# Peptides against a protein of PDB entry 3HUF: the designs that were tried, part 231

Target 1, 320 residues: chain A of PDB entry 3HUF
Amino acid sequence: MWIIEAEGDILKGKSRILFPGTYIVGRNVSDDSSHIQVISKSISKRHARFTILTPSEKDYFTGGPCEFEVKDLDTKFGTKVNEKVVGQNGDSYKEKDLKIQLGKCPFTINAYWRSMCIQFDNPEMLSQWASNLNLLGIPTGLRDSDATTHFVMNRQAGSSITVGTMYAFLKKTVIIDDSYLQYLSTVKESVIEDASLMPDALECFKNIIKNNDQFPSSPEDCINSLEGFSCAMLNTSSESHHLLELLGLRISTFMSLGDIDKELISKTDFVVLNNAVYDSEKISFPEGIFCLTIEQLWKIIIERNSRELISKEIERLKYA

## One batch from the design tools (peptide; made by RFdiffusion4, then SolubleMPNN)

Design b2_p28_6_s1 (from b2_p28_6, 9 letters changed)
Fold by OpenDDE base, seed 2:
Structure b2_p28_6_s1 (fold): chain B 320 residues (1-320), chain A 28 residues (1-28)
Amino acid sequence: as target 1 above (320 residues)
Amino acid sequence: EELDEKKTSDKKAERDKSYEELKKKILS
């Protein structure tokens, strides 16, 4: 999201979130969803127009800012952004930091981008929330991105958390739910005057972790917890592979269960199967090796003695 | 085919049992 601050008291000492939209900036406007009052004798009554675009799909992957357009409203002394005079037709900016000088005002408006990118676990929730979140200047998507700051888990009562949720947690992404999204939607008006009133996602995350026994206490409890073990996995999702890598596993990939030869079995501690293969009554599993799903593995790794549990099971099957 | 289906079903049941036994050890 874009946040503006200013030197001196020209913004009344307040930080303000600028959501996507158009703002008239000047001395003789009243602060609202479309106006920014700036208190200086050196500023025109109506001085500039700020236009913030909605996030692009690219912004979701890059964590880049919503495009910031500045137009001078034919003022005597013009408008500058980063010491450059704004052109007659206005200019667009993708820099994360903007120093905006209105006329001869000795104080600068500082605009900075605070990254917030929300990944969704399922397309249904994305479809429900994306439009509203984009209107907050928040990029949204389904695919994994290094720019993601938040991850929306689906609350299905009695279901195991998804691999996407597991991976997001281990990546130290802030896990949120629909309750937080609803809260974000309600706070939009209150943050116009004070950017500090932005809802704390970390509190939501803490509550999710505290109230759900399917999460470990921290990502650090699981990261590299299985270091020294090796697994074989079917070519599944990228998230599944990355999850196993974050556990510290050496991973061998195979395309079919028939590719698991005696040599691979001899070097592999356990096999990770997808649910479709594991639940199949028609698929023969490898003999003499521990096979489990990622969800089953997750239930083990959240336990403090995960390494011992896995070791004992491997030993049991090797000597059976 | 039926013999292979039965063998695969039995292997699944054995694995489910192994997992449930492991789960019991976690919860104990």
Scores: peptide ipSAE 0.029, ipTM 0.540, DockQ to the pose 0.007
Fold by OpenDDE base, seed 1:
Structure b2_p28_6_s1 (fold): chain B 320 residues (1-320), chain A 28 residues (1-28)
Amino acid sequence: as target 1 above (320 residues)
Amino acid sequence: EELDEKKTSDKKAERDKSYEELKKKILS
């Protein structure tokens, strides 16, 4: 999201979130959803127009800011952004930090981009929330991105957490739920005057972890917890592969269960199967090796003695 | 075919048993 602050109390000492939209900036406007009052005798009654665009798909993957357009409203002394005079037709900015000078005002408006990028695990949830979140200047998507700061967990009561949720947790993304999204939708009016009224996602995350026994206390409890073990996995999702890598596993990929020969078994401690393969009554599991799902593996790795449990089970099956 | 299905079912049951035994150790 874009946040503005200003020197010399020209914004009344308040930080303001700028959502996508158009704002008239000047001395003789009243603060509302489309106006920013700036208190200085050196600023025109109506001085500039700020236009913030909705997030692009590119912004989701890069963590870049919403495009920020500035136009001078034919003022005597013009408008500058980052010491450059704004052109007659206005200029667009993609820098994360903008120093905006209105006329001869000795104090600047400082606009900065606060990174917030929300990944969804479920396409239905994305479809439901993307429009509202984009109107808040929050990039959204389904695919994994290094720019993601938050991950929406789907609340299916009584189900295991998804691989996406597991991976989001291990990569230290803040996990949020629909309750946080609902709360975000209510803040649009309140944050006009005070950007500090933005809800804390970390509180939501802490509550999720506290109330769900499927989460370890920290990602660090699971990261590299299986270092030294080797697994074979069916070539499925990239997220599954990355999850197993974060556990510290050496991974061999196979295309079919028929590819699991004696040589692979000799080099592998256990086989990770997807639920569809594991639940199939038509699939013969390889002999002499431990087979489990990612969800089953997750239930083991969240335990303090996970390494011992896995070791004992591997030994039991290799010598049976 | 029926013999292979039965063998497959038995193997699945053994894997499920292995997991359940591991789960018991976690919960104990």
Scores: peptide ipSAE 0.045, ipTM 0.572, DockQ to the pose 0.007
Fold by OpenDDE base, seed 5:
Structure b2_p28_6_s1 (fold): chain B 320 residues (1-320), chain A 28 residues (1-28)
Amino acid sequence: as target 1 above (320 residues)
Amino acid sequence: EELDEKKTSDKKAERDKSYEELKKKILS
């Protein structure tokens, strides 16, 4: 989200969130969803127009800011952004930091981008929330992104957490739920005066982790916890592969269960299967090797003695 | 076909048993 602050109390010492939309900026406007009052004798009654665009798809992957357009409203002394005079037709900016000078005002408005990018695990929830979140200037998507700051967990009561949720946790994203999104949607008007009134996603995350025994205490408890072990996996999702890598596993990929020969078994400690393969009554499983799902593996790795548990099971099956 | 299905079912049961045994060790 864009946040503005200003020097010399020209914004009354307040930080303000700017959502996508159009704002008239000037001395003689009242603060509302479309106006920013700036208190200076050097600023015109109506001085500039700020227009913040909704996020692009590219912004979801890059964590870049919503486009920030500035237009001078034909003022005597113009408007500058980052020491450059704004053109007569206005200019657009994609920099994360903007110093906006209105006329001869000695104090600048400082606009900075606070990155917030929300990944969804569930396409239905994305469909429900994407429009509203985009109107808050929050990029949204389903795919993994290095720009992802938050991850929406699907609250299916009694279900195991998804591989996406596991991976999001290990990537140190802030896991949130629908309750946070609901709360986030209500604060749009209140944050006009104080940007600090945004709900704390980290508190929401802490509550989710505290109330769900399927999470370890920290990502660090699981990262590289299986270092030195080798697994084979069926060619599955990229997230599944990356999850196993974050556990410190050496991974061999296979295309079919028929590719699991004696040589692969001799070099592999266990086989990771997807649920469809694991639950299949038609598929013959390899003999003499430990086979489990990612969800089963996750239930082991969240235990404090995960390495010992895995080692003992591998040994049991090698000598059985 | 029936022999392969039974063998596959038995292998699934063995894996499930292995996992349940591991789970018991985790919970003990």
Scores: peptide ipSAE 0.120, ipTM 0.634, DockQ to the pose 0.007; fails the geometry check
Fold by OpenDDE base, seed 4:
Structure b2_p28_6_s1 (fold): chain B 320 residues (1-320), chain A 28 residues (1-28)
Amino acid sequence: as target 1 above (320 residues)
Amino acid sequence: EELDEKKTSDKKAERDKSYEELKKKILS
């Protein structure tokens, strides 16, 4: 999201979130959803127009800012952004930091991008929320991204957490739920005057973790917890692979269960399968090796003695 | 085919049992 602050109390010492939309900036406007009052004798009554675009798909992967357009409203002394005069037709900016000078005002408006990028676990939830979140200047998507800051967990009562949720947790992404998204939708008016009124997702996350026994206390409890073990994995989602890497596993990939030969078994401690393969009555599993799902593995790794438990099971099956 | 299906079903049940036994040991 874009946040503005200013020097010399020209914004009354307040920080403001600018959501996607159009703002008239000037001395003789009243602060509202489309106006920014700037208190200086050197600023025109109506001085500039700020237009913030909705996020692009690219912004979801890069964590880049919404496009920020500045137009001077035919003022005597113009408008500058990053020491450059704004063109007659307006200019667009993609920099994360903008220093905006209105006319001869000795104080600048500083605009900065606070990265917030929300990944969704399922397409239905994305479809429901994407439009509203984009109107808040928040990029959204389904695929894994290094720019993701938040992850929406689908609350299905009594269901196991998904691989996406597990991976998001280990990546130290802030896990949120639909309640947080609902809360975000209500803050739009309150944050006009004070950007600090933006809801803290970390509180929501703490509550989710505290109330769900499927989460360890911290990502650090699981990261590299299986260092020194080797697994074979059926070519699954990239998230599944990255999850196993974060556990410290050496991973061998195979394309079919038929590729699990004696050589692979000899160098592998266990095989990780997806639920569709594991639940199939038509598939013959390899003998002499421990086979489990990612969800089963997760239930083991959240235990304090996970290494001992896995080791004992591997040994049991090697000597059976 | 039926014999192979039965054999695979029995192996699945054995794995599920092994996992449940492991889970019980973890929770104990």
Scores: peptide ipSAE 0.142, ipTM 0.654, DockQ to the pose 0.007

Design b2_p28_6_s2 (from b2_p28_6, 10 letters changed)
Fold by OpenDDE base, seed 1:
Structure b2_p28_6_s2 (fold): chain B 320 residues (1-320), chain A 28 residues (1-28)
Amino acid sequence: as target 1 above (320 residues)
Amino acid sequence: EELKEEKTSDKKAKRNTDYEKEKEKILS
């Protein structure tokens, strides 16, 4: 999201979030969803127009800001951004920090991008929330991104956490839920004058982790916890592969259960399957190998003695 | 005593540092 602050109390000492939209900036406007009052005798009644675009798909992957357009409203002394005069037709900016000078005002408006990029675990939830979040200037998507700052967990009551949630946790991504999104949807009016009123995602994250026994105490308890073990998995999920890699596993891939031969069994401690394959093909599992789901593996790795537990399961099936 | 108006950059850096510290505390 874009946040503006200003020197010399020209913004009344307040920080303001700028959502996607158009703002008239000037001395003789009233603060609302489309106007920014700037208190200075050196500023025109209507001085500039700020236009913030909705986030692009590229912004989701890069963590870049929403495009920020500035137009001078034919003022005597013009408008400058980062010490450059704004062109007659306006200019567009993708820099994360903008120093905006209105006319001869000695104080600048400082616009800065606060990184917030929300990954969704579920396409249905993305479809439900993306529009509202984009109207807040928040990039949204489904795929993992290095720019991801928050992850929306799918709350299915009584089910295991998803692979996406597991992976987000191990990546130390702030996990949020639908309750936070609901709260965030109400913010648009309250944060017009004070950007500090933005809901704290960390409190939501804390409550999620501390109230769910499916989360370990720390990501560090799980990262490399299975170092030295080898697994095989179906070459179907990149996210599952990344999760298993973070556990420190040596990973082999196969295309079908029929590809699990004696050679693969000899070099593999266990086979990781998705739920659909596990449930449908459990009768046809190869002899002499331990097969489990990622969710079953997760239940083992969150235990303090995960290495001992996995070793016992491997041994049990080698002698069965 | 000139109240050094903490540059907006310094406030941003501090806020980010405090945020990361609080996140680390939640994950500890």
Scores: peptide ipSAE 0.442, ipTM 0.779, DockQ to the pose 0.145
Fold by OpenDDE base, seed 5:
Structure b2_p28_6_s2 (fold): chain B 320 residues (1-320), chain A 28 residues (1-28)
Amino acid sequence: as target 1 above (320 residues)
Amino acid sequence: EELKEEKTSDKKAKRNTDYEKEKEKILS
């Protein structure tokens, strides 16, 4: 989201979040959803227009800012952004930090981008929330992104956490839920005067991971915990592959269970299957190899003795 | 002018550092 602060008291010492929309900036406007009051004798009554666009798809992958447009409202001394005079038709900016000078005001408005990029685990939840979050200037999507700052877990009561949630946790991404999104939807008016009133996602994250036995105490307990082991998996989701890589596994891929030959078995400690294949093919598993789901693997990996547990399961099946 | 820009950048950097420290504390 865009946040503005100012030098001196020209913004009354407060920071403000700017959501997508249009703002008239000037000395004689009243602070509201479309106006920013700036207190200086050198600033025109109506000095500039700020327009913040909704996030683009590119912004989701890059963590880039919503486009920030500045137009001078035909003032005597103009408007500058990053020491450059704003053109007559206005200029657009994609820099994460903007120093805005209104006329001859000795104090600048500093606009900065605070990255907040929300990945969803569930397409239905994305469909429900994307519009509202985009109106807050928050990029949203389903695919993994290096720009992701928050991950929305799908809360189904009594279900195992998804591979996406597991991976988000190991990446040390702040995991949030629908309760946090609901809270975000209420802050729009309160944050006009004080950007510090934004709800803390870390408290939500803390509550999720500390009150759920499906999470290990730390990502570090799981990262590289299976170093030295080898697995084979069906060429399925990229998230599954990335998760297994973060566990330190050597990964071989196959297209069907029929491709699991004696050579692959000799080099592989266990086979990771998706739930559908596991449930359908459990009667026809290759002899002499340990097959499990990612969810079953996760239940082992969150244990303190995960390496010993995996070793025991491998041994049981080699000698069975 | 440079000193004022440094102060704003420092404040931003500090906030980010504090946030990351708090996140790591939750994950410890």
Scores: peptide ipSAE 0.441, ipTM 0.777, DockQ to the pose 0.160
Fold by OpenDDE base, seed 4:
Structure b2_p28_6_s2 (fold): chain B 320 residues (1-320), chain A 28 residues (1-28)
Amino acid sequence: as target 1 above (320 residues)
Amino acid sequence: EELKEEKTSDKKAKRNTDYEKEKEKILS
């Protein structure tokens, strides 16, 4: 999201969030969803127009800012951004920090980008919330990104957390839910005068982790917890691979259960399967190897004695 | 000017540091 602040009292000492939209900036406007009052005798009644675009798909992957357009409204002394005069037709900016000078005002408006990129675990929730979040200047997507700051957990009562949620937790990504998204949808007007009124995602995250026994106490309890073990998995999901890698596993990939030969079995401690394959192929599992789902593996990993537990399961099936 | 820029950058850096510390506290 874009946040503006200014030196002196030209913004009344307040920080303001600028959501995607158009703002008339000037001395003789009233602060609202489309106007920014700037208190200076050196500023025109209507001085500039700020237009913030909705985030692009690229912004989700890069964590880049929403495009910020500035147009001078034919003022006597013009408008500058980062010491450069704004062109007659306006200019667009993708820098994360903008110093905006209105005319001869000795105080600048400082605009800065606060990165927030929300990953969704399922396409249905993304379709439901993406438009509203984009109108807040928040990039959204389904795929993991290095720019991801938040992850939306799907709360299904009585179900295990998803692989996406597990991975988000191990990456120390702030996990949120639909209740937080609902709250975000209501704050748009309240944060006009004070950017500090933006909802705290960390409280939501705390409540999710502390109220769900499926989360370990710390990501550090799980990271590299299975170092020295080897697994094989179907080449089906990148998230599953990344999760297993964070556990410290040596990973082999196969294309079908039929590719699991005696050589692979001899080098592999266990096989990780998705739920669909596990349920459909239970009868066709190779003899002498431990097969489990990621969710079953996660239940072992969250235990304090995970290494001993997994070793016992491996031994049990190897000698059966 | 430089001193004020430092103050804004310092406030931003401090907020980020405080946020990360609070996140780590939740994850500890």
Scores: peptide ipSAE 0.441, ipTM 0.777, DockQ to the pose 0.157; fails the geometry check
Fold by OpenDDE base, seed 2:
Structure b2_p28_6_s2 (fold): chain B 320 residues (1-320), chain A 28 residues (1-28)
Amino acid sequence: as target 1 above (320 residues)
Amino acid sequence: EELKEEKTSDKKAKRNTDYEKEKEKILS
């Protein structure tokens, strides 16, 4: 999201969020969803127009800012951005920090980008929320991104957390839920004059991980916790592979259960299956190997003695 | 004593540092 602050009292000492939209900036406008009052004798009644574009798909992957357009409203002394005079037709900016000088005002408006990129685990939830979040200047998507700052967990009562949620947790991504999104949707008007009124996602995150026994105490308890073990998995998802890699596992991939030969079994401690294959193929599991789902593995990993538990299961099947 | 208004950049950097520390505390 874009945040503006100013030197001196020209913005009344307040920080303001600029959502996607158009703002008339000047001395003789009233603060609202489309106007920014700036208090200085050196500023025109209507001085500039700021236009914040909605996020692009590229912005989701890069964490780049929503495009910031500045147009001078034919003022005597013009408008400058980063010490450059704004062109007669206006200019667009993709820099994360903008120093905006209105006319000869000795105080600048400082615009800065605060990155917020929300990844969704569920495509239905993305479809529901993406438009509203984009109108807040928040890029959204389903795919993992290095720019991801938040991850939306789908709360299904009584179900295990998804692989996406597990991976987001291990990446130390702030996990949020639909309750936070609902709250975030209500604050748009309240944050116009005070950017500090933006809901704290960390409180939501704290409540999710501390009140749910499906999360370990720390990502560090799980990262490399299975170092030295080897697994084989179906080549079904990149997220599953990345999750197992973060656990410190040596990973072999196969396309079908029929590809699991004696050589692979000899080098593999256990086989990780998706739920569909696990449930359908229980009768045809290779002899002498421990097969489990990612969700079953996660239930072991969150235990303090995860290495001992895995070792016991491996031994039970090797000596049976 | 002119309280040098901390440059907006320094205040931003501090807020980000405080946020990351709070996140780390939640994850500890």
Scores: peptide ipSAE 0.443, ipTM 0.779, DockQ to the pose 0.148

